# Peptides against a protein of PDB entry 3V4O: the designs that were tried, part 33

Target 1, 234 residues: chain A of PDB entry 3V4O
Amino acid sequence: DQPLAKDKVALLIGNMNYREHPKLKAPLVDVYELTNLLRQLDFKVVSLLDLTEYEMRNAVDEFLLLLDKGVYGLLYYAGHGYENFGNSFMVPVDAPNPYRSENCLCVQNILKLMQEKETGLNVFLLDMCRKRNDYDDTIPILDALKVTANIVFGYATCQGAEAFEIQHSGLANGIFMKFLKDRLLEDKKITVLLDEVAEDMGKCHLTKGKQALEIRSSLSEKRALTDPIQGTEY

## One batch from the design tools (peptide; aimed at target 1 A26 D30 Q167)

Design b2_p19_5_s2 (made by RFdiffusion4, then SolubleMPNN; from b2_p19_5, 7 letters changed)
Fold by OpenDDE base, seed 2:
Structure b2_p19_5_s2 (fold): chain B 234 residues (1-234), chain A 19 residues (1-19)
Amino acid sequence: as target 1 above (234 residues)
Amino acid sequence: LSADELLQSYSPELKPLPP
């Protein structure tokens, strides 16, 4: 009765070296650690750093080509971002200052395309800020999402809030990944796993009142990242 | 060290649009 994945594919993007925006540090180590963990979970992982708009769009396109019916798709993004009218925008490293939606990748558009592939599970882990971009007044007209009941969003922060990385000697994780990595390998429904991460993160004195994990899901089945791939025996 | 000293926001400082 355990759910099975036809395959498991992940795209990890960490943007740090922005041309027109402050540079970040944590995405490097976060992508690295998450890559290793997801590979232990038998994900096919593509990890990329410092992508331009063109490169990001190509990476997403290639990622989508690997998705099919019953495939688990996971998109992780760490970098600058914003949220306007409920839509999340990932900012490429070559984005202008200020950036607009036309310069960025809309996560909800990617989700729509993933749904068209009839995936078994769609997971978005977005380690980015969710503040409104006042320099972008565009109201996107997005296509309606299908009712697939297989969607999980892990937002590193609450709506309208900021996500943070730790500035310490050497390389350090972002706040989200700091806690996510400790539980990612657990054999639990993904929403339950993320809820536990949220509780752990809530105990962090550094980000209390500043950053909190938000889980948004429509998941009608007990799907876990540990679910075996169809045709394999464990 | 305070939290503000240890944390960097992922929110960039945006510049106003040129005239």
Scores: peptide ipSAE 0.295, ipTM 0.766, DockQ to the pose 0.793
OpenDDE base, seeds 1, 3, 4, 5: peptide ipSAE 0.246, 0.023, 0.088, 0.057; ipTM 0.740, 0.573, 0.602, 0.670; seed 4 fails the geometry check

Design b2_p19_5_s3 (made by RFdiffusion4, then SolubleMPNN; from b2_p19_5, 8 letters changed)
Fold by OpenDDE base, seed 2:
Structure b2_p19_5_s3 (fold): chain B 234 residues (1-234), chain A 19 residues (1-19)
Amino acid sequence: as target 1 above (234 residues)
Amino acid sequence: LSDDELLQSFDPQLKPLPE
């Protein structure tokens, strides 16, 4: 049976103009590209740029309110970030230097909240660095709860390279989006699609060893971004 | 809901993509 989405909603965040950190360029183009693609997939898309901590928290909260049983949700973030002891953090544009966990949004907390929504599909895509933040002394509280409820977590990581450095390569898109955009419209299970993107990234000599895609999923159904919305002519 | 309508449901302080 063809899986159906109750609705399709996406929140895209691109942080570039940091106040106290290196400015980025790729998120702008990447968010634009992804916006257009997701709209072709019948997603309702909210695309935001340069969010402060307050704005980011509000945006995420409001996005979570859109998630419900059977809804397809996609959250994309491009910007600065870090990971300490398994906890990943998205960095708002007004974060201090150095930033700490209290200044940032914890990805795992958001994933936990997403899990509670009983979504038909929930995709969380992170295009940010996973470098350790030596200035964050947050004690890791590993959530014992495994990601369930059709959540797919894609983490595009810069291995040993700053996201900023990659953006100076002259490429309009970030590395992740460069490969993602070529496959995003394919009618494939989302985990398969992302795996292929990961392979493409790995084969490219320009990106090999610089950026990789980590995929974590509890998706047990064949869900695709191309799945039609319930009640449509499909 | 259109994208615009969806956006309007969000915090007005949020900064959408420039057109």
Scores: peptide ipSAE 0.379, ipTM 0.909, DockQ to the pose 0.021
OpenDDE base, seeds 1, 3, 4, 5: peptide ipSAE 0.232, 0.026, 0.328, 0.322; ipTM 0.849, 0.636, 0.770, 0.889; seed 1 fails the geometry check

Design b2_p19_5_s4 (made by RFdiffusion4, then SolubleMPNN; from b2_p19_5, 6 letters changed)
Fold by OpenDDE base, seed 5:
Structure b2_p19_5_s4 (fold): chain B 234 residues (1-234), chain A 19 residues (1-19)
Amino acid sequence: as target 1 above (234 residues)
Amino acid sequence: LSLDELLQSYSPELKPLPP
């Protein structure tokens, strides 16, 4: 049976111009290219750049309002970030130095809220570092997640490691997007698609041993980003 | 260009909190 999405909604956030942290370059191009690709997949895409904490929280809230039963939700983030105790934190451009969890947005909290919407698919593509933030000693106590078996995480890098961008060109992609964009339109289960992206990244001499994609999923159905929207003709 | 020259880490430079 062909899986169907009630709708497909994506929130793309690229943070580059940090006030208290090194500026980045790739998120601009990466968000732009991903926007175009997801629109070809009939996603409703909201793309935002250089968000403050307030703006990021508002964007997430608005994104959640677009989610409903059976909707495919995709969150892409490119920017500074960290991972403490398995929780991923996206860093707003106005975050202090050093930042703590209260200054950042926890991805797992967003996932919890997405689950409450009874979405058909939850995809997180996180193009950020996953190093521990030693300046944040807080252990987040998150609400228990539901068992929805519709969750896919694509981490641009492995646990405890760094993600990179190509700085030689001002228009170059981040490493993750460099490989993701070549396969994103393929009609494959999203975990299979990401696995192939991981292989591509591993074969490239530029990234081999430097950055490796990690896929974390609980996906019991063959869901693809190419899945048609209910009530539409293709 | 060396690999280090080609790649920029997304890792922020964090400064210690004042004592």
Scores: peptide ipSAE 0.267, ipTM 0.752, DockQ to the pose 0.805
OpenDDE base, seeds 1, 2, 3, 4: peptide ipSAE 0.026, 0.022, 0.029, 0.108; ipTM 0.539, 0.547, 0.474, 0.695; seed 1 fails the geometry check

Design b2_p19_6 (made by RFdiffusion4)
Pose (drawn by RFdiffusion4):
Structure b2_p19_6 (pose): chain A 234 residues (1-234), chain P 19 residues (1-19)
Amino acid sequence: as target 1 above (234 residues)
Amino acid sequence: PPEELQSRYAKTKEELEAE
C-alpha cells in the first residue's frame, strides 16, 4: 500500500542567455537547487542550461528514452515561455524575434509522449510566463490525452500572467523556486506539497497581484516524489 | 536598495524599443 516508483527520472532546463530576448539570471541557481533536491530524493537528473531549440528537442528525446511503465517522470523548465489557447510553450535561447510555435517546444506534446511510455507519474514544473504570443498565428487541434489520472502541473504563475525572478538577481532564486525549495523534501503527495508552496508564495509581498502558483492535477493515487523505488530497500 | 521584479516574459522588438 506504499505507492512505489519503477524509477525516478527528471529533466531540468534553465534558459538565460537569449539572443533576441531579454536575458535572465536566476534559472542557473534555480536549476542548481532543484538538481540537488531531486538527487536527494533518488532521481536520476539531467540538468542543462541555455539550450537552443535543437538542444531542447534532443534533451527531451533523451528524457523520453529513460521513461517506461511505472516510472515517475518530472520536467522542470525555467526561462521564457508563453501560453496560447491553453497550450504552454518553452522558448529556446535561439528563438527569433518575433517567434512562433514552430520555434518552441509545446509541453502538451511532451506529456502525450510520456503517457505513451505508461509512466506512473507525470510532473511539470513550469517556471515561466504564460501570456499570449500575438505573433503565433497557429491553432492546436491536438488529440485529447488519455485519462491516466497521474498528471500534476505546478505552474509558477497563472494563465495570462508573468512569473518572476529578482531584478539583477545574483544569488537569489526566482520566486517559484524560493518557495518550492523549502518544501520539496516533504513526504507528501506532490499535489498537497505544491498547495503548501502556493500558500507560502501568497505571503510574498513582491508578487501580490502579479504571480501566483497554479496547480493543475488529475493525480488520483497518493504519489510523492519521496516514494521509494521498487526493489530497493526502504 | 529594495528588491525589484524581473519578468520571464519574452518581449517583442517593438516593446523593447518602447522602453

Design b2_p19_6_s1 (made by RFdiffusion4, then SolubleMPNN; from b2_p19_6, 11 letters changed)
Fold by OpenDDE base, seed 5:
Structure b2_p19_6_s1 (fold): chain B 234 residues (1-234), chain A 19 residues (1-19)
Amino acid sequence: as target 1 above (234 residues)
Amino acid sequence: MEEKLQSYRPLSQEELAAL
């Protein structure tokens, strides 16, 4: 049987103009291109750029309000980030230098809240670095996750590594989006789709040995971003 | 066009000053 989504909702965040960290360029075009693609897939998309901590937390709260039983939820983030003890942290544009986990948004906390909504699918596309933040040795105590078998993480880079954007005279994509955008509309299980993106990215001469896509999933059903919304003709 | 990479790694103030 064709899997059905109760609804499809995406929150896209691109942080570029940091106050205390290097400015980025790619998140602008990456968010715009991903927005267009996800809308073609009938996602309700909220796209935001250059969010402060306060604004990011509000955006996540509003995103969660749109989630419900059977809804597909997708969170995309492009910007500075880090990973401590398996927890991914998105860095707001007003984060201090040095920053601590309390200044940032923990993705796993968002996942926990999404699980409480009984979503049909939880997809995280994290275009950020995954290097350890040595300025904060605090180990966050997070609530235990449920076993929902509907979680997919697409990390732009592998554990302990960096993610990059391409810079030239003009605008260009981040490395992750450069390859993701070519596959995103394909009618394939999301993990299969990301696996193909990983192979495409692996052929990139610029980031060979520097950046590699990592997929982490517990997905027991064939779910795709192309899955039709319940009550609609596809 | 010449392509270069920019890391998404946050930098310390010292690293920023050295740019």
Scores: peptide ipSAE 0.373, ipTM 0.819, DockQ to the pose 0.830
OpenDDE base, seeds 1, 2, 3, 4: peptide ipSAE 0.231, 0.320, 0.298, 0.346; ipTM 0.732, 0.793, 0.775, 0.802

Design b2_p19_6_s2 (made by RFdiffusion4, then SolubleMPNN; from b2_p19_6, 9 letters changed)
Fold by OpenDDE base, seed 2:
Structure b2_p19_6_s2 (fold): chain B 234 residues (1-234), chain A 19 residues (1-19)
Amino acid sequence: as target 1 above (234 residues)
Amino acid sequence: MEEKLQSFTPLSKEELEAL
């Protein structure tokens, strides 16, 4: 009883060239590599770099338009971010310093909208810091999520912790993507796959005690990124 | 060449100004 996806759509966002924040390097390569991998998995991939708030919101809106009942949706974000009260905020490149929630995109809000599309799978891969933003005192009032049992969060780091990139000779890779890419094509339940990535990451001496993958899921079905698209023959 | 970690954590305005 192989799970099927009606379609598979991914939005990849890599923010590097921040106007008012430290520039990053890893998102460029990470988005590129992930794009290639997801395309091998028959995802329709939209990859965008250095998005302003306006552009990010538009990208998310367009992404949501591609979602429908049974569609696998994957959102990958690499860039600056923070987490307040369990809500993850992606920081656009034109965000002020300091930024607040009004300047950022809330991942949980996106999830809510994805649920409304009755997607088959919702995967969030968030390669961002999860430290609290002390400059944002907004208490989020989020709508209750539906119980869809098809949600997977791969946080590149733990709550309250930082995400890192590894710089070598001017090149940089995110530590999360470094290990994710090695397993992404495996035909395994996505949570199992991420668990293995977590173990691989844990072997990295550079990030030991600094960054650890957190998996949060309510996935009740054995769904994998390798699941075939309905109506296609493989 | 030794690998170096760079945090994704943005600096505060004050920290940026101090650089």
Scores: peptide ipSAE 0.244, ipTM 0.716, DockQ to the pose 0.799
OpenDDE base, seeds 1, 3, 4, 5: peptide ipSAE 0.196, 0.218, 0.199, 0.039; ipTM 0.675, 0.715, 0.697, 0.428

Design b2_p19_6_s3 (made by RFdiffusion4, then SolubleMPNN; from b2_p19_6, 10 letters changed)
Fold by OpenDDE base, seed 5:
Structure b2_p19_6_s3 (fold): chain B 234 residues (1-234), chain A 19 residues (1-19)
Amino acid sequence: as target 1 above (234 residues)
Amino acid sequence: MPEKLQSFTPLSAEEIAAE
């Protein structure tokens, strides 16, 4: 029994040229390579780089407009970020130093809005640090999530840890994308796919003891990024 | 070329200025 997607939509955000924070390099090539891979999987992909807070919020709003019942939604983010009390915050390029939650986009809030669209699958791939932001003492009160059992988080690093990129004279992938790109096209349940990526990443001598992939999921069905779109020829 | 890691952790404004 092959699962079907009504459509497949992805928003990829790579922030690297921060105004008040260290500049990054990997998001450029990571977004580019992921874009090409997801398009091979018949995703409608919107890829954006170096977004201000306003632009990020607008991009998310436009992304949500493309979601509907049964649609597969994928959000990828590469850039600075933090995690407070289990909530993930993506940092826009114009964020102040230090930044607070009001300057950032909360991933869990986006998830809540995606659930309202009755999506078939919600995948978050977050290539950011997950360290506590000591300058943000806000305890977020988030809206209650529905029990949809269609959620997958792929965190590039474990809770409280950092994500890394490889410094090179030229462009190079971040650690997460380095391994993700090799498995992404495999026809496997997304959680199984990410688990294999985690194992591959665990063998990397560079990040051993520094960065480890964490998978958090509530996925009751065998859903894969390779699932065909309903009504299309395969 | 030797591979080096760079953290995604942001630095303070003072640390950026020192670079």
Scores: peptide ipSAE 0.226, ipTM 0.681, DockQ to the pose 0.748
OpenDDE base, seeds 1, 2, 3, 4: peptide ipSAE 0.212, 0.214, 0.224, 0.204; ipTM 0.724, 0.680, 0.671, 0.567

Design b2_p19_6_s4 (made by RFdiffusion4, then SolubleMPNN; from b2_p19_6, 9 letters changed)
Fold by OpenDDE base, seed 5:
Structure b2_p19_6_s4 (fold): chain B 234 residues (1-234), chain A 19 residues (1-19)
Amino acid sequence: as target 1 above (234 residues)
Amino acid sequence: MEEKLQSYRPLSKEELEAL
């Protein structure tokens, strides 16, 4: 019995040209390559670069409008980020320095809203750091999550650690995308796919002991990004 | 080409000024 998606929608955000933080390079390439891959998987993809807080919030709102019962939702973010008290925060390009949670977008809040849409699958691919923001002691007050057993987090790095990109004269992927892109089209349960990516990334000599992929999942069904959309033949 | 790492960690004002 092949799982079916009512639809497949992805929002990809790559922030690199920060105003008050170091500029990045990889998100441009990463978003581009991931866009092409997800489109091959019949995802409806919205790809955006260098979003302000206002633009990011609008993008998320529009993304949520595309979600519905049984829809596969995928959120990818590449850029500066942090994690406080288990909550992941994406940093807009116009975020101040220092920044606080009020200036950023909380991924778990987005997840809550996705759950309200009764999505078939919620995938978060977060290519950002997960270090504590010492400039903000605010504890986010979030509504309790539902038990939907359809959530997968692919963190580019482990708790309390940093994520990296490769810097050289040319263009290159971030460490996470470098390995993710090679397996993304495989017809495997998403958690299995990410586990293999984790193993591949673990062989990277540049980030040994510095960055490791972490998978957080409660996925109770064999859902894959390759799952066909209802009404289509594959 | 030599490969170097760039962290995705946001930096403080002081750290930025030190670059």
Scores: peptide ipSAE 0.378, ipTM 0.820, DockQ to the pose 0.848
OpenDDE base, seeds 1, 2, 3, 4: peptide ipSAE 0.377, 0.357, 0.341, 0.363; ipTM 0.822, 0.817, 0.800, 0.814

Design b2_p19_7 (made by RFdiffusion4)
Pose (drawn by RFdiffusion4):
Structure b2_p19_7 (pose): chain A 234 residues (1-234), chain P 19 residues (1-19)
Amino acid sequence: as target 1 above (234 residues)
Amino acid sequence: PPLELQSREAGDFEDLLTE
């Protein structure tokens, strides 16, 4: 009755040095921090910075190859992003200005590929803005996803809103990771853990009225990032 | 100095032309 993971795998990407868009600072320290925390939780973690579109597609293909039945899969992205018609896109460092959906990675398409591997848990922590891209002409009409009841999204901000880091950030984490890092080691269902992070973030004066954590979850089973890996000793 | 926020929003092409 203890929920187990066949394996725990994560892909972390932090994009900062944009060629044609404002540069960011905090993704480096955000990725460094989450890498350490997830390693403490026995995840196999690939952590990468400043990825072009080509490198981002390759990184996600490698991550997909590590996924199989019952595996917990986690994707964390810190950098520029946008959201059109409910679909979230991650923007690579080589994105032109303006850019469209073909220059970016659609998070929903990644989730579809993960479900095909029959993962036991799918977690997306998207630490990016979610405003519309006016230059993105295109329309989704993506297939409906299977009902796997194991999907959790932890958006650093609400749809149509911005996610933030501290100006001239230096050593400071961005807002989402500042609060996520204090809770991630808790032995609680990931949905509940993210809800506590949402409450902590609500006390932050800098972001009142402009950034709030949004949890979207269909996870029915009580799964946690601290769940033991099957066949190891707990 | 007080702390300020930086958005992770991408640039806008019309703002670049204006600048």

Design b2_p19_7_s1 (made by RFdiffusion4, then SolubleMPNN; from b2_p19_7, 8 letters changed)
Fold by OpenDDE base, seed 3:
Structure b2_p19_7_s1 (fold): chain B 234 residues (1-234), chain A 19 residues (1-19)
Amino acid sequence: as target 1 above (234 residues)
Amino acid sequence: APLKLQSFAPGDFEEKLKE
């Protein structure tokens, strides 16, 4: 009764060199390390850095073209972001200051499009801040999601909080990736895996009260990133 | 222009980004 993936595809985006916002450092290393790990899990990976709005939208479009019935889709984002009314917005490097939803990519819209592809699993790993953007007074009207029971969100931080990196050092991981990379290859249901990452982060005295992983899932099957691809012989 | 670290997806992903 082992779940099978038709294929496994990941899009990794790390935005660092913002034009109108503070520069980040961690996404470079985080994207690199996650790429290597996902490749070991037989994901087809596209990894990009410092995308404009136009480039991000194109990347998502191309990513969606790789999705089909039963395909595992994973979207990782590291960069500036915000959350308004439960909607997550990824901020392109050319976003104005202040940015609004029209300048950003809504993750829930991407999820809706992934559902239309009848994917086998939809995983979002969002390493970004989740504070409300008070400069964005728009309430987006989103299409209703299907009941697919194959959705997992891993938020690097809790609602209304910030995600952190080490700013005054050399190349280093963000806090989320620091703990995620140690467990990502484990053969466990993805929600269980992320729960363990959450516990690891919670046990670290440096992150207590500062950053906590939030898992939001509707996953009715024991789906894992280690699930074999259909038609492959091991 | 974006910095591409790696691409192992089918097709020319980088070329599509510049369209």
Scores: peptide ipSAE 0.038, ipTM 0.498, DockQ to the pose 0.025
OpenDDE base, seeds 1, 2, 4, 5: peptide ipSAE 0.037, 0.026, 0.182, 0.022; ipTM 0.507, 0.633, 0.553, 0.600; seeds 2, 4 fail the geometry check

Design b2_p19_7_s2 (made by RFdiffusion4, then SolubleMPNN; from b2_p19_7, 12 letters changed)
Fold by OpenDDE base, seed 5:
Structure b2_p19_7_s2 (fold): chain B 234 residues (1-234), chain A 19 residues (1-19)
Amino acid sequence: as target 1 above (234 residues)
Amino acid sequence: MEEKLQSFAPGDLEEELEK
């Protein structure tokens, strides 16, 4: 039986023009390309660039309002970030230097809220660094997650490592998006798709030994981004 | 044009690539 999505909703955030941190270039193109691809997959896509903390929190809140039982939710983030104690933090453009968890958005908190919506699939594509932030010694107390078996994390890099962008002739793409975009439209289980992306990334001479895709999933069903929306013809 | 890597981490890796 073909899995069905009640709806498909994506929030894409690309932060580049940081006030107190190095500026990035790739998120602009990456968000644009991913937007176009996800729309081809019939996702309702909200794409936002250079969000302050306030704007990011509002965007996430609005995103959550679009989620409901059986809805596929996809969160993509490209920008500065860090990972402390297994928790991923997205850094707003107005974050101070140094930033702390209180200045950032915790992905796992978003996941918890998505689980409360009884979503059909929760996909997180995080194109950010995963180094520990030594300036933040706080251990977040997170609510226990439910066992939903519908969670997929695509980390652009492995734990404790950095994510990179390739700059060429004034253009920049994130390494993750460079390879993800070539596979995203394939009708495959999302974890299988990401595994292929990981293999493709492994062939990149520029990031060999520097960046590797990590897939973390608890997905008990064969769900794909290409899954049809309930009540629609494909 | 030559391809360059830029880290998404705070800081400039351009100096590291030149080393």
Scores: peptide ipSAE 0.252, ipTM 0.673, DockQ to the pose 0.390
OpenDDE base, seeds 1, 2, 3, 4: peptide ipSAE 0.247, 0.086, 0.248, 0.255; ipTM 0.671, 0.578, 0.667, 0.673; seeds 2, 4 fail the geometry check

Design b2_p19_7_s3 (made by RFdiffusion4, then SolubleMPNN; from b2_p19_7, 11 letters changed)
Fold by OpenDDE base, seed 1:
Structure b2_p19_7_s3 (fold): chain B 234 residues (1-234), chain A 19 residues (1-19)
Amino acid sequence: as target 1 above (234 residues)
Amino acid sequence: APLKLQSFAPSDLEEELKK
């Protein structure tokens, strides 16, 4: 009854040194820590920092090449972002000010491409702001998604809200990763795991009413990040 | 103004996490 992954592949992107936007700090540490955790879960992990638009698109293309039927795909992004009309946009470090959708990567487009690969699980962990970009009023024409019942979104913050990081003198996590890292290795359905992370985050009075984890899923199977890879013995 | 992530002071967050 244990679900099996054909393989497990993760792409982690942390953008912090923006050219035309405020610099961030947390993505460096967050990508590093998440990389180590996912490797413990036997993910093949590609971790990249400070990607231009061109580099981000290439990284996504390469990531998609590693996906196939039954493969678990996980995309993590930490950086600037926005959400317009239910679509999430990741902002490359060389994006202009102001940026528009044409300068950014649409997560839902990536999801569509992942579905075409017949993946076993599609997980998006988005540590970015979800406020509307008033400088971009373009309504993207997106193709309809397939009904695959294997999709999980973990948004670091609620719709229309900001995501925050801890500002230490040294290296510090974003709020989302601060709590996610404590539970990521648990053998639980990914939606259950994220729900527990949401509760943990909710204990932080400082972020109450400012940042809350949002889970959006269509997952009909008990899929976990701990699921073994098919053909492997542990 | 560009959309951005915002940082909290470590001391403030640490105190809240201890509660």
Scores: peptide ipSAE 0.074, ipTM 0.562, DockQ to the pose 0.069
OpenDDE base, seeds 2, 3, 4, 5: peptide ipSAE 0.163, 0.035, 0.025, 0.058; ipTM 0.642, 0.475, 0.497, 0.571; seeds 2, 4 fail the geometry check

Design b2_p19_7_s4 (made by RFdiffusion4, then SolubleMPNN; from b2_p19_7, 10 letters changed)
Fold by OpenDDE base, seed 2:
Structure b2_p19_7_s4 (fold): chain B 234 residues (1-234), chain A 19 residues (1-19)
Amino acid sequence: as target 1 above (234 residues)
Amino acid sequence: APLKLQSFAPGDLEEELAA
């Protein structure tokens, strides 16, 4: 039988107007496009732009309050970021230069909290760089994750690499979103869907050798973003 | 208008890809 979601909730964060870092453009359009798509998939979507550290933490807290047993949770982030020791850090717009882990939100910590909610599916779509932050020498000690087998990471780029946006005539899209949006509504296991996105992105000559989608998953069930919400008729 | 590639990495410059 097709898996059912108790509910479907998404938090989308797009950070562009950094105070002490280069400004970005793509997150604006990317958040809007993804919002529209996820709403078509019956997600309850909270979309926020240009969040300070305080606001980001609050947004995550509020997002977590919407999660419960069997709920599908999706976190999308577009903005500056880095990865140290396998931990992904999202950079708020008011982060100092240089920023460190204490200024940022650790995705793996959010995952831990999502697991505590006994969610049915945890999806992270991270449109940020994954380069090492040399200014942060902290080795994070994270709480152990549960073995929930319901986790999917879609990294816009591979480890140690950068994510890019394409800007043309004042409009910009992230490379990741450019291809993700074409397939997001497909009724496929989320890892299969992302694999197809990876293939599509791999054909892009603009980012070939510069950016490649990485899928990291522990997903033992055929769960899709199209999965119906329990108690609803489709 | 030129097509530009912008990295999400801090400090990286835009790259012009096409005119």
Scores: peptide ipSAE 0.211, ipTM 0.682, DockQ to the pose 0.343
OpenDDE base, seeds 1, 3, 4, 5: peptide ipSAE 0.041, 0.039, 0.160, 0.172; ipTM 0.482, 0.469, 0.565, 0.559; seed 5 fails the geometry check

